# Peptides against a protein of PDB entry 2QAS: the designs that were tried, part 117

Target 1, 120 residues: chain A of PDB entry 2QAS
Amino acid sequence: PPEDLMQYEAMAQDALRGVVKAALKKAAAPGGLPEPHHLYITFKTKAAGVSGPQDLLSKYPDEMTIVLQHQYWDLAPGETFFSVTLKFGGQPKRLSVPYAALTRFYDPSVQFALQFSAPE

## One batch from the design tools (peptide; made by RFdiffusion4, then SolubleMPNN)

Design b2_p28_2_s4 (from b2_p28_2, 9 letters changed)
Fold by OpenDDE base, seed 1:
Structure b2_p28_2_s4 (fold): chain B 120 residues (1-120), chain A 28 residues (1-28)
Amino acid sequence: as target 1 above (120 residues)
Amino acid sequence: SSGREDPSYDPNEYEAEMKKAAEELRAA
Protein backbone atom coordinates (compact mmCIF):
# COMPACT_ATOMS: atom_id res chain seq x y z
CA PRO B 1 0.00 0.00 0.00
CA PRO B 2 1.05 3.62 -0.45
CA GLU B 3 2.80 5.61 2.26
CA ASP B 4 0.51 6.63 5.10
CA LEU B 5 1.10 10.34 5.50
CA MET B 6 -1.83 10.62 7.90
CA GLN B 7 -0.23 8.32 10.50
CA TYR B 8 -3.52 6.57 11.16
CA GLU B 9 -2.01 3.87 13.36
CA ALA B 10 -0.56 6.47 15.72
CA MET B 11 -3.91 8.25 15.86
CA ALA B 12 -5.65 4.97 16.65
CA GLN B 13 -3.17 4.25 19.43
CA ASP B 14 -3.74 7.69 20.92
CA ALA B 15 -7.49 7.15 20.80
CA LEU B 16 -7.12 3.86 22.66
CA ARG B 17 -4.92 5.54 25.26
CA GLY B 18 -7.91 7.82 25.71
CA VAL B 19 -9.89 4.79 26.83
CA VAL B 20 -7.41 4.28 29.66
CA LYS B 21 -7.69 7.94 30.63
CA ALA B 22 -11.46 7.74 30.64
CA ALA B 23 -11.41 4.56 32.72
CA LEU B 24 -9.12 6.18 35.28
CA LYS B 25 -11.39 9.20 35.47
CA LYS B 26 -14.25 6.85 36.29
CA ALA B 27 -12.08 5.23 38.94
CA ALA B 28 -11.24 8.63 40.43
CA ALA B 29 -14.87 9.72 40.65
CA PRO B 30 -16.77 9.47 43.94
CA GLY B 31 -17.53 5.85 44.72
CA GLY B 32 -14.66 4.54 42.61
CA LEU B 33 -15.00 1.82 40.02
CA PRO B 34 -18.25 -0.11 39.89
CA GLU B 35 -17.82 -3.61 41.25
CA PRO B 36 -16.28 -5.88 40.11
CA HIS B 37 -14.20 -3.73 37.76
CA HIS B 38 -10.52 -3.25 38.55
CA LEU B 39 -7.51 -2.24 36.48
CA TYR B 40 -4.12 -3.73 35.70
CA ILE B 41 -1.84 -1.10 34.19
CA THR B 42 1.62 -1.88 32.78
CA PHE B 43 4.11 0.79 31.78
CA LYS B 44 7.75 1.34 30.87
CA THR B 45 9.49 2.65 33.97
CA LYS B 46 12.21 4.43 31.99
CA ALA B 47 9.84 6.19 29.60
CA ALA B 48 9.98 9.97 29.44
CA GLY B 49 7.79 11.59 32.05
CA VAL B 50 7.59 8.62 34.39
CA SER B 51 8.23 9.76 37.94
CA GLY B 52 8.53 7.87 41.19
CA PRO B 53 10.85 6.89 44.02
CA GLN B 54 14.33 5.90 42.89
CA ASP B 55 14.38 2.68 44.88
CA LEU B 56 11.11 1.52 43.35
CA LEU B 57 12.02 2.35 39.76
CA SER B 58 15.40 0.67 40.22
CA LYS B 59 13.60 -2.46 41.36
CA TYR B 60 11.61 -2.45 38.12
CA PRO B 61 14.11 -1.30 35.45
CA ASP B 62 11.99 -2.23 32.41
CA GLU B 63 8.28 -2.53 33.12
CA MET B 64 6.02 -2.70 36.11
CA THR B 65 2.36 -3.44 36.60
CA ILE B 66 0.17 -1.70 39.12
CA VAL B 67 -3.28 -2.84 40.16
CA LEU B 68 -6.05 -0.44 41.00
CA GLN B 69 -8.49 -2.50 43.04
CA HIS B 70 -8.21 -2.35 46.83
CA GLN B 71 -4.94 -0.71 47.85
CA TYR B 72 -4.52 2.65 46.10
CA TRP B 73 -4.96 6.28 47.13
CA ASP B 74 -5.32 9.77 45.65
CA LEU B 75 -5.78 8.71 42.05
CA ALA B 76 -5.46 11.82 39.91
CA PRO B 77 -5.98 11.29 36.17
CA GLY B 78 -4.75 14.29 34.22
CA GLU B 79 -4.92 14.99 30.52
CA THR B 80 -1.47 13.64 29.64
CA PHE B 81 -0.57 11.60 32.73
CA PHE B 82 -2.06 10.15 35.88
CA SER B 83 -0.69 9.92 39.38
CA VAL B 84 -1.53 7.52 42.18
CA THR B 85 -0.29 6.54 45.62
CA LEU B 86 0.51 2.90 46.31
CA LYS B 87 2.18 1.22 49.27
CA PHE B 88 5.47 -0.57 48.76
CA GLY B 89 7.13 -2.12 51.76
CA GLY B 90 4.42 -0.57 53.84
CA GLN B 91 5.33 2.95 52.74
CA PRO B 92 3.20 5.15 50.49
CA LYS B 93 4.86 5.98 47.17
CA ARG B 94 3.62 8.45 44.58
CA LEU B 95 3.80 7.38 40.95
CA SER B 96 3.29 9.64 37.96
CA VAL B 97 2.79 7.88 34.62
CA PRO B 98 2.20 9.46 31.22
CA TYR B 99 -0.38 7.64 29.16
CA ALA B 100 2.27 7.44 26.44
CA ALA B 101 4.33 5.16 28.71
CA LEU B 102 1.64 2.49 28.89
CA THR B 103 2.18 -0.92 27.32
CA ARG B 104 -0.83 -2.85 28.65
CA PHE B 105 -4.24 -2.19 30.13
CA TYR B 106 -6.47 -4.97 31.43
CA ASP B 107 -9.76 -5.26 33.29
CA PRO B 108 -10.14 -8.92 34.29
CA SER B 109 -13.76 -8.50 35.32
CA VAL B 110 -14.85 -8.24 31.69
CA GLN B 111 -11.64 -9.49 30.08
CA PHE B 112 -11.05 -6.16 28.34
CA ALA B 113 -7.46 -5.76 27.17
CA LEU B 114 -5.43 -3.15 25.32
CA GLN B 115 -1.80 -3.23 24.23
CA PHE B 116 0.39 -0.29 23.30
CA SER B 117 3.88 0.37 22.02
CA ALA B 118 5.90 2.61 24.32
CA PRO B 119 9.30 4.24 23.87
CA GLU B 120 12.35 2.89 25.66
CA SER A 1 -10.43 8.62 44.90
CA SER A 2 -9.02 5.88 47.08
CA GLY A 3 -9.28 2.16 47.47
CA ARG A 4 -10.22 0.14 50.50
CA GLU A 5 -7.76 0.36 53.34
CA ASP A 6 -7.57 -2.70 55.57
CA PRO A 7 -5.30 -2.19 58.57
CA SER A 8 -5.03 -5.95 59.00
CA TYR A 9 -3.71 -6.43 55.47
CA ASP A 10 0.04 -6.80 54.93
CA PRO A 11 1.20 -4.53 52.08
CA ASN A 12 4.11 -6.86 51.39
CA GLU A 13 1.67 -9.64 50.60
CA TYR A 14 -0.06 -7.30 48.17
CA GLU A 15 3.24 -6.59 46.42
CA ALA A 16 3.94 -10.29 46.02
CA GLU A 17 0.50 -10.95 44.59
CA MET A 18 0.79 -8.06 42.16
CA LYS A 19 4.22 -9.19 41.02
CA LYS A 20 2.85 -12.63 40.30
CA ALA A 21 -0.08 -11.18 38.40
CA ALA A 22 2.23 -9.00 36.33
CA GLU A 23 4.38 -11.98 35.39
CA GLU A 24 1.33 -13.94 34.34
CA LEU A 25 0.19 -11.11 32.10
CA ARG A 26 3.57 -10.86 30.40
CA ALA A 27 3.71 -14.61 29.88
CA ALA A 28 0.37 -14.61 28.09
Scores: peptide ipSAE 0.028, ipTM 0.581, DockQ to the pose 0.570
Fold by OpenDDE base, seed 4:
Structure b2_p28_2_s4 (fold): chain B 120 residues (1-120), chain A 28 residues (1-28)
Amino acid sequence: as target 1 above (120 residues)
Amino acid sequence: SSGREDPSYDPNEYEAEMKKAAEELRAA
């Protein structure tokens, strides 16, 4: 097949990452997400730019899924990454995740799913 | 914006539920 010098698939993937960013910005707005919407976000923990507690990231050496529904605080969706505070073992932990690190996005309330290829 | 903290809600229970849900997603 002909070589794609435009890298259309990558462009499409980046566009879909924009959906996640937009969804998180809605979640961070006053009032949060409209019920019953909530978000499952999976990312590669070793991807560049991922930041969080060492113990937590060590526990999930490949991928980690976080759920933004009941217990999350200070959600801050930036242009290239988002940060959020979650409780693990009853303790608040701050995570920072680049959108480029995402491998899956899912909203069970409407069964909306996206999958992404992320760098190692 | 943030989720509301319920003092009657066990964060560890939430974590366990989320772990289970994540496993289900991976299995799909």
Scores: peptide ipSAE 0.027, ipTM 0.591, DockQ to the pose 0.565
Fold by OpenDDE base, seed 5:
Structure b2_p28_2_s4 (fold): chain B 120 residues (1-120), chain A 28 residues (1-28)
Amino acid sequence: as target 1 above (120 residues)
Amino acid sequence: SSGREDPSYDPNEYEAEMKKAAEELRAA
């Protein structure tokens, strides 16, 4: 079959990463997400630009999932990455995650799911 | 928020179940 020199699938994934960014911006706005919406976000913990506490990243050497519903603080969705404070083991931890590191996005309230390819 | 604790420490099992349910519903 003919080669896809346009790399349409990659462009489509980039566009869909924009959906995640937009959703996080809604979550970060005053009042947060409209109920009952909440977000499950999965990412490669060793991807370039990912930063967080060493103990947490050691627990999840490949991928981890964060949940944004009741226990998150200071969500800051930038243009290329987002940061958020979550509690693990009762202690607040700051995570910084590039959108390019994402592998899965899910909102159980409306069963909306996205899958992404991320670098190792 | 309701103040209820999120399964953010280890949400994988819950997420997998919800994903499966969503896929089944969409396939029906």
Scores: peptide ipSAE 0.027, ipTM 0.544, DockQ to the pose 0.164
Fold by OpenDDE base, seed 3:
Structure b2_p28_2_s4 (fold): chain B 120 residues (1-120), chain A 28 residues (1-28)
Amino acid sequence: as target 1 above (120 residues)
Amino acid sequence: SSGREDPSYDPNEYEAEMKKAAEELRAA
């Protein structure tokens, strides 16, 4: 079969990661996401570039899912990663997650889902 | 508070735990 020198599949995956970035930028704008939209974001906790409290990340050695709905602060979606403050065990924790670390994106309000392959 | 909150008040912790549980179930 013909060889794909364009790497279309990789480009498509990157484009889909761009959807997450765009959604997070909407969430970070004044007023946040339009209700009832909210985001479930799953990522590999050991992926390169992931950072956060040691106790939290050690508790979730493979993946964890965060929810951006009512309890998130200082969402900062960058070009290659986003950071956000969430509460775990009643304590605010700052997480930094590269888009490349994502494995799942879901907006249950409209049942929009994306899945990604992420390296460890 | 340093204690674990009720999932109804800490959805992120709840979802993280649920994701972990689901993953563990699949891996078992």
Scores: peptide ipSAE 0.032, ipTM 0.542, DockQ to the pose 0.126

Design b2_p28_3_s1 (from b2_p28_3, 10 letters changed)
Fold by OpenDDE base, seed 4:
Structure b2_p28_3_s1 (fold): chain B 120 residues (1-120), chain A 28 residues (1-28)
Amino acid sequence: as target 1 above (120 residues)
Amino acid sequence: PIDVSSTEALSAEEIAALPDTSAETSFA
């Protein structure tokens, strides 16, 4: 196959990370996501810029998946990262995740899926 | 090349890592 000197795949992944950001901004707006839309987000827990409770991140040293549907609070989608409060075992935990740390994005309601290469 | 598509259900391991998702306001 021909050599890609433009690095189109990397550019496309960068553009598609914008879809995640936009979706999270919709989720953060008043009223949240339009039903039945909800989001499964997977990320590398050791990626640069990932922040959260040490016990939680230690429990999942490689990847973890979060769900934004019924139980999430203070979703703040920034330009380079988002933060959100979720409950784990009934306890609220604040997570901060750079978009660059994402490996998977999925909306089951419409079977929309994205895959990303993320650094360790 | 990268594209958009459907994906399979989460594994048991992935489900175990999920946050609480109950629709109840007072879920604990």
Scores: peptide ipSAE 0.032, ipTM 0.564, DockQ to the pose 0.069
Fold by OpenDDE base, seed 5:
Structure b2_p28_3_s1 (fold): chain B 120 residues (1-120), chain A 28 residues (1-28)
Amino acid sequence: as target 1 above (120 residues)
Amino acid sequence: PIDVSSTEALSAEEIAALPDTSAETSFA
């Protein structure tokens, strides 16, 4: 097949990553997500820009999945990354994840799913 | 590659990494 000089695949991925950003902005708005919507978000823990507790990230060297449903705090969806506080083992942990690091997004309530490729 | 319809179930590692109070363990 001819070479795609337009990079349509990359454009499409960026557009769909925008869906995740928009969903998180809805989640961060007053009142949060409308029930029963909740989000499963998977990301590459070693991707550039990912930050969080060393003990937590080191425990999951490839991918990590977080769930935004009932117990999450200070969700801050920026333009290139989002940050959120979640509890693991009863301890609050602050995570910062670039949208480019995401590999999967899923809302079980309506079975809406997105999969992305991310740098290894 | 972009997929908006097909998803695999959570791996054992992903389940273990879920934050507290998250009981759902399946994508399908």
Scores: peptide ipSAE 0.030, ipTM 0.549, DockQ to the pose 0.065
Fold by OpenDDE base, seed 2:
Structure b2_p28_3_s1 (fold): chain B 120 residues (1-120), chain A 28 residues (1-28)
Amino acid sequence: as target 1 above (120 residues)
Amino acid sequence: PIDVSSTEALSAEEIAALPDTSAETSFA
């Protein structure tokens, strides 16, 4: 088959990362996500730009999944990364995750799933 | 191509990493 010099697949993946960004912006808007929508977000914890508590990231050295449903605070979806506060063991933890670090996105309410290959 | 209609269930490690008060423990 002919060689794809345009690299359409990579461009499409970048566009689909925009879906995650848009969904998070909806989640951050007043009123949050419309029920029953909620988000499972998986990312590489060692990817460039990922930041958070050392204990948490050390405990999950490869990937971790966070859930944005009922208990999340100060969700800030930027243009290249988002940050959010979640509780683990009763303690608030601030995570900052570049969209490029994502490996999976899922909304169980409508079974919408995206998968990405994320570089370290 | 990216499958936008299905995904695998959460692993044990993923479940353990969920924040407090999470209601669901699996994708599908």
Scores: peptide ipSAE 0.029, ipTM 0.555, DockQ to the pose 0.074
Fold by OpenDDE base, seed 1:
Structure b2_p28_3_s1 (fold): chain B 120 residues (1-120), chain A 28 residues (1-28)
Amino acid sequence: as target 1 above (120 residues)
Amino acid sequence: PIDVSSTEALSAEEIAALPDTSAETSFA
């Protein structure tokens, strides 16, 4: 087949990453996510722009999956990345994750999933 | 449903244990 010089797959991925951003913006709005919706978000921990506690990120050298359900605070979905506070080992940790670092998005309440390829 | 947000990040095994979805799109 002919070579795709338009990079349609990449464009589609970027468009679908917009779904994640939109979902997070809904989650950040007053009242949070409408129950029973909750989000599983997987990302490459070594991807450019990912930031958080070194010890935490070191524990997950490849990918990390966080869940946004009841225990998340100060969710800030920006245009290129989102930040959120989650508890690990009882301690609040701030994570910042670029949407480009995402590899999976899942909402089990409606079994909606998206998978992405993300560079490190 | 169980709130897993209060736990540590999910392991690779836990990720693999996620059920099949009714709406899925993959561009890997």
Scores: peptide ipSAE 0.030, ipTM 0.521, DockQ to the pose 0.060

Design b2_p28_3_s2 (from b2_p28_3, 11 letters changed)
Fold by OpenDDE base, seed 2:
Structure b2_p28_3_s2 (fold): chain B 120 residues (1-120), chain A 28 residues (1-28)
Amino acid sequence: as target 1 above (120 residues)
Amino acid sequence: AIDVSSTEPLSAEEIAALPDTSAVTSGP
């Protein structure tokens, strides 16, 4: 097949990362996500820009999945990364995740799934 | 191309890493 000098696949992936950003902005708006929508977000814990509790991230050295459903606080979807507070073992933990670190996005309520390749 | 559809369910390790009080659901 001919060489794709436009790199359409990469462009498409970048555009689809925008879907995640937009979904998180909806989740952060007053009232949150419309029920029963909720988000499973998987990311590489060692990717550049990922930050959070050292003990938590070291426990999951490859990938980690978080769920934005019933208990999440201070969701802040920025232009290049989002941050959110979640509870693990009863303790609030603040995570900051660049969109570029994402490897999977899933909304089970409508079976909407996206997969991404993320650099470390 | 990226297939926008249902994905595989979470593994046991992924479930263990979930935040508190999160429901675990997946598509068929």
Scores: peptide ipSAE 0.068, ipTM 0.590, DockQ to the pose 0.065
Fold by OpenDDE base, seed 4:
Structure b2_p28_3_s2 (fold): chain B 120 residues (1-120), chain A 28 residues (1-28)
Amino acid sequence: as target 1 above (120 residues)
Amino acid sequence: AIDVSSTEPLSAEEIAALPDTSAVTSGP
């Protein structure tokens, strides 16, 4: 079949990253996500712009998944990245993740899922 | 066709990486 020289899939994925940003903005609003919505977010830990605890990122050198559900604080969805505080082993950890680093977005409550190609 | 949806369940490694007090549910 003919090659897609327009790269429509990449353009569509980039556009759909906007869904993740919008969802995170809803989550960051007062009151948080409406029940029963919660978010599974998977990202490449070595992608440019990713920052967080060294021990955590070293433990998961490829990808890791975070869940915005019961325990998350100071969610700050910026224009190019979001940051959030989560607890791991009882300790608060601050993560900053560019939207370009995302590989998976999933809301189990409505079975809404997105998968993205992200560079390492 | 272009399809960006994914309903794959989380791997054991992904579950282990979850933050505290998160519920784990399988995908469809």
Scores: peptide ipSAE 0.033, ipTM 0.565, DockQ to the pose 0.069
Fold by OpenDDE base, seed 1:
Structure b2_p28_3_s2 (fold): chain B 120 residues (1-120), chain A 28 residues (1-28)
Amino acid sequence: as target 1 above (120 residues)
Amino acid sequence: AIDVSSTEPLSAEEIAALPDTSAVTSGP
């Protein structure tokens, strides 16, 4: 097949990452996500820009999946990354995740799923 | 409903157990 010099696949992936950003912005808005919507977000823990407690990230050297359901605070969806506070073992932890680090997005309430290729 | 967000992150097995999409699916 002819060589794709436009990188359409990458552009499509970026557009789909925009869906995640938009969904997170809805989640951060007053009232939060409309029930029963909730979000499973998987990301590469070693991707550039990922930030969080070292002990937590080290525990998951490849990927982490977080869930935005009921127990999340201070969700801040920026233009290139989002940050959120979640509890692990009862302790609040702040995570910052670039959208480019995402590998999976899932809303089980409507079985909506997105998969992404993220840099290693 | 079980609030998964207050627990430790999902394992690889738990991630793999997520069902296929019935609405919209986008692959890599």
Scores: peptide ipSAE 0.028, ipTM 0.501, DockQ to the pose 0.060
Fold by OpenDDE base, seed 3:
Structure b2_p28_3_s2 (fold): chain B 120 residues (1-120), chain A 28 residues (1-28)
Amino acid sequence: as target 1 above (120 residues)
Amino acid sequence: AIDVSSTEPLSAEEIAALPDTSAVTSGP
């Protein structure tokens, strides 16, 4: 097969990361996500730019999944990363996750799924 | 081609990592 010098597959994967960003921007809107939509987001906890409570990140040294459904606060979807406050054991925790750190995105309400490769 | 089809259920480790009040079932 001919060599792809344009790197179209990488472009397409990057565009699909844009879907996650757009979905999070919808979730951050005043009314939140339209029911029954909710988001499962999996990311590499050791990826560059990931930040949060060290005890939590150390507990899950490979990947971690968060759910944006009923309990999330101050969702801030930036252009390169998003931040969100979630509760773990009743304690509010702030997480910051670059979109490049994502490995999975899933909305079970419509069974929409995306998988990504994410370097450590 | 990029597959955007449904994914498998979350693992037990993924469920354990979920924030409070998340209603999900773990996969195998």
Scores: peptide ipSAE 0.032, ipTM 0.564, DockQ to the pose 0.073

Design b2_p28_3_s3 (from b2_p28_3, 12 letters changed)
Fold by OpenDDE base, seed 4:
Structure b2_p28_3_s3 (fold): chain B 120 residues (1-120), chain A 28 residues (1-28)
Amino acid sequence: as target 1 above (120 residues)
Amino acid sequence: PIDVSSTEALSDAEIAALPETSAVTSGA
């Protein structure tokens, strides 16, 4: 089989990560996401750049899924990572997640799903 | 499909919002 020296699959993955970034920027805008859109975001907790409370990340050593729908605060989608505050066990926790750490993105309202290979 | 999530990892309020019969976190 012919070799792909262009690395098209990697390019496509990067482009699709851009979709997540764009979606999060929409979510962070005034008024939030247009109903009924909401986001399920799964990421590798040990990926480079992931940060948050040690107790929380230790509890989920592989990956975790966060949902951005009703209860999230201070969503800040940057160019390489986003940060958001969510409550776990009744306590607000600040998470920072590089887009490169994502393994899945899903919007149940329209059944839109993306799957990624994330570095460990 | 594969399961790429755990409900235990969801935030408090969002867990309650999940459909009981929906496998929304399963991947291809």
Scores: peptide ipSAE 0.122, ipTM 0.605, DockQ to the pose 0.061
Fold by OpenDDE base, seed 1:
Structure b2_p28_3_s3 (fold): chain B 120 residues (1-120), chain A 28 residues (1-28)
Amino acid sequence: as target 1 above (120 residues)
Amino acid sequence: PIDVSSTEALSDAEIAALPETSAVTSGA
């Protein structure tokens, strides 16, 4: 097949990542997500720009899934990454995750799912 | 539905609250 010099697949991936960003912005707005919506977000823990406690990230050397439903704090969806505080082992941990690091997004309330290829 | 990840990689409170219809699969 002919070579795709436009990189359409990458463009499509970026566009769909925009859905995640928009959803997170809705989640961060006053009142949060409308019930029963909640978000499962999976990302590569070793992807560039991912940051958080070393022990936590080391525990999950490949992928990690976070859920934004019952207990999350200070969700800050930026233009290139989002940050959020979650509890692990009873302790609050701050995570910063570039949208480019995402591999999966899921809202079980409406069974809306997205999958992405992410850099290693 | 699509399996999103293992419940082992989730935060504390959300693991306990996972619905039966969740796409999160143990070990996957």
Scores: peptide ipSAE 0.038, ipTM 0.566, DockQ to the pose 0.066
Fold by OpenDDE base, seed 2:
Structure b2_p28_3_s3 (fold): chain B 120 residues (1-120), chain A 28 residues (1-28)
Amino acid sequence: as target 1 above (120 residues)
Amino acid sequence: PIDVSSTEALSDAEIAALPETSAVTSGA
């Protein structure tokens, strides 16, 4: 088949990652997400730019899913990564995750799901 | 060509069935 010189797959991936960024910006706005919307976000813990408690990230060497619903604080969606404070074992911990590290995005309220390939 | 991104409709049960090597926040 003909070679895709436009690299449409990459363009589509970038556009869809933009959906995640936009959703997080909505979540970070005053009042948070409109109910009942909430977000399940899965990412590669060893991807470049991922940062957080060493013990936590070491415990989960492949992927981690975070849920933004009732218990999250200081969500800061930047242009290339977002950071958020979440509780693990009852303890607040700060995570920083590049959008490029994401593998899944899901909003159960409307069953909207995105799946991405992320660098190792 | 391999599709590097996609959008689909998934159930809550499908999300809950993530691999055991993955963590989820306690505030889920």
Scores: peptide ipSAE 0.022, ipTM 0.544, DockQ to the pose 0.054
Fold by OpenDDE base, seed 5:
Structure b2_p28_3_s3 (fold): chain B 120 residues (1-120), chain A 28 residues (1-28)
Amino acid sequence: as target 1 above (120 residues)
Amino acid sequence: PIDVSSTEALSDAEIAALPETSAVTSGA
């Protein structure tokens, strides 16, 4: 098969990561996401730039899925990563996740899904 | 069917109301 020297697949994936960033910026705006939209976000916990409580991340050594619907606070979507506070075991935990660490994005309200390759 | 590994990785409030038909929890 011919070699893609333009690396179109990588370009397309990077562009689609922009959808996640844009969606999170909508979620972080006053009033949050418009009902009934909510977000399932899956990421590689060992990817470069992922940070959070050691006990939490060690519990999920491969992937973790977070849901932004009812219980999330201080969502801060930056240009290369987002951070958010979620409850685990009743305790608030702060996570910081680069968009490059994402493997899946899903909004079940409209069945919109994206898949990404992420570092192993 | 529900992917237990994916379900266990969710935050507290959303676990209890997780739809079994969600693409995130089954066949992902």
Scores: peptide ipSAE 0.127, ipTM 0.608, DockQ to the pose 0.061

Design b2_p28_3_s4 (from b2_p28_3, 11 letters changed)
Fold by OpenDDE base, seed 4:
Structure b2_p28_3_s4 (fold): chain B 120 residues (1-120), chain A 28 residues (1-28)
Amino acid sequence: as target 1 above (120 residues)
Amino acid sequence: PIDVSSTEALSAEEIAALPETSAETSFA
């Protein structure tokens, strides 16, 4: 196959990461996501810029998936990363995840999925 | 089955069990 010197795949991934950001911004707006939309977000826990409780990240040394539907707070979708408070074992934990760290985005309500190559 | 009401982290196995998508874009 011919060699792609334009790096179209990377360009497309960057563009599609914008979908995730936009979706999270909708989720963060008053009223949240329109039902029944909700999000499964998978990311590399060791990617640069990922931050959260040490015990939690240690439990998931490679990837973890979070769900944004019924129990999330203070969702703050920035330009390069988002942060959100979720409960783990009943305790609220703050996570910060760069969009570049994402490997999967899924909305089961409409079976919409995006998959990305993320830095280790 | 997966409890979508929970925000606790899901395992890779649980994610793999999700239904196939009707609209999917993959670059992996």
Scores: peptide ipSAE 0.032, ipTM 0.532, DockQ to the pose 0.067
Fold by OpenDDE base, seed 1:
Structure b2_p28_3_s4 (fold): chain B 120 residues (1-120), chain A 28 residues (1-28)
Amino acid sequence: as target 1 above (120 residues)
Amino acid sequence: PIDVSSTEALSAEEIAALPETSAETSFA
C-alpha cells in the first residue's frame, strides 16, 4: 500500500486532542462542567512534560487515570498542557499533564470516549 | 454518581471496569 507521507492519522489525533482541551476549558469556566458531565482522563506518567509529586507518579509507573467531577481545584487548561489540583490520600496534589501525554478521555454521562497513542 | 476524584487515581482494574461507550474514536 502507498506510504502516507502526510501523517494523516497523527493529524487526526492532534485534532481530537483539541476536544480534550476544549472540554477542559469548559470545565475551568465559571460554574464548571454542566451536570452530569464529568471527565476521566488517562495519561502516560512518564511522558515528557508530565509533572507532579514523585511519590504519586512512582505509584503509577505506566498510566494514571484521574477524574474531574466534584473534587478538583484550580484547573488551568493551557495551550499545550493542563494543570489541576486533586486530592490523593486527603492531600492536595498539583498535576501538570501535556495533552500529548493523554491516552484516554471519557465522559460517562454521555458515554463519549477518545483514545490516543501517546509517547512513552 | 460517585465522585472518585476525591480518592486515589483509578487502578488498572477500575479502568478496565469502565463501561462500553456509545461514541468512541480510537487512534492506535
Scores: peptide ipSAE 0.030, ipTM 0.520, DockQ to the pose 0.062
Fold by OpenDDE base, seed 3:
Structure b2_p28_3_s4 (fold): chain B 120 residues (1-120), chain A 28 residues (1-28)
Amino acid sequence: as target 1 above (120 residues)
Amino acid sequence: PIDVSSTEALSAEEIAALPETSAETSFA
């Protein structure tokens, strides 16, 4: 088969990552997500650009899943990454995750799911 | 053919196997 010089597969994946970005922007807007929507986001903790408390990330050497439903603050969805404050063991901690590090996105309320290949 | 991800990419089994969240999600 001919070589795909357009890299359509990559473009399609980027477009799908755009869905996550858009969803997070909705979540960050005043009022947050419309109930009952909430988001489960899984990412590779060792992927380039991922940052957060060392002790926390060390507990999840491969992947980590966070949920944005009730307890999340200062969600800042940028163009290439998003940051958010979540509580772990009652303590607020800041995480910064590039969209490229995502491996799974899920909204249980409507069973909307996406999966991605993320490099480390 | 180019295989691209879709909303049907994850099966029910794969969804059920999602890693547990470490962040708190209680309403409080």
Scores: peptide ipSAE 0.031, ipTM 0.602, DockQ to the pose 0.043
Fold by OpenDDE base, seed 5:
Structure b2_p28_3_s4 (fold): chain B 120 residues (1-120), chain A 28 residues (1-28)
Amino acid sequence: as target 1 above (120 residues)
Amino acid sequence: PIDVSSTEALSAEEIAALPETSAETSFA
């Protein structure tokens, strides 16, 4: 087949990663997400740009799934990454995750899901 | 209401247990 000089697959994936960013921006707005929407976000813990407590990331050597419903604070959805504070073991932990590290996005309230490839 | 975010990060097995989706786009 002809060489795809447009790189459509990559463009499509980037566009859909934008959905996650947009959803997080809605979640970060005053009042949070409109009920009953809540988000399951999975990412590669060893992907470039991912940061957080060593003890936490060490528990999830490959992928980690976080849930944003009620117990999350200071959600900051930037242009290339988002950061959020969640409780693990009863303690608040700050995570910073590039959108490029995401592998799955799911909103069970409406059964909406997106699946992405991420750097190994 | 149950706050699922009060649970720690989910494992691959827990993710697999999630309901099937009606709207999904996959690139992997």
Scores: peptide ipSAE 0.031, ipTM 0.534, DockQ to the pose 0.069

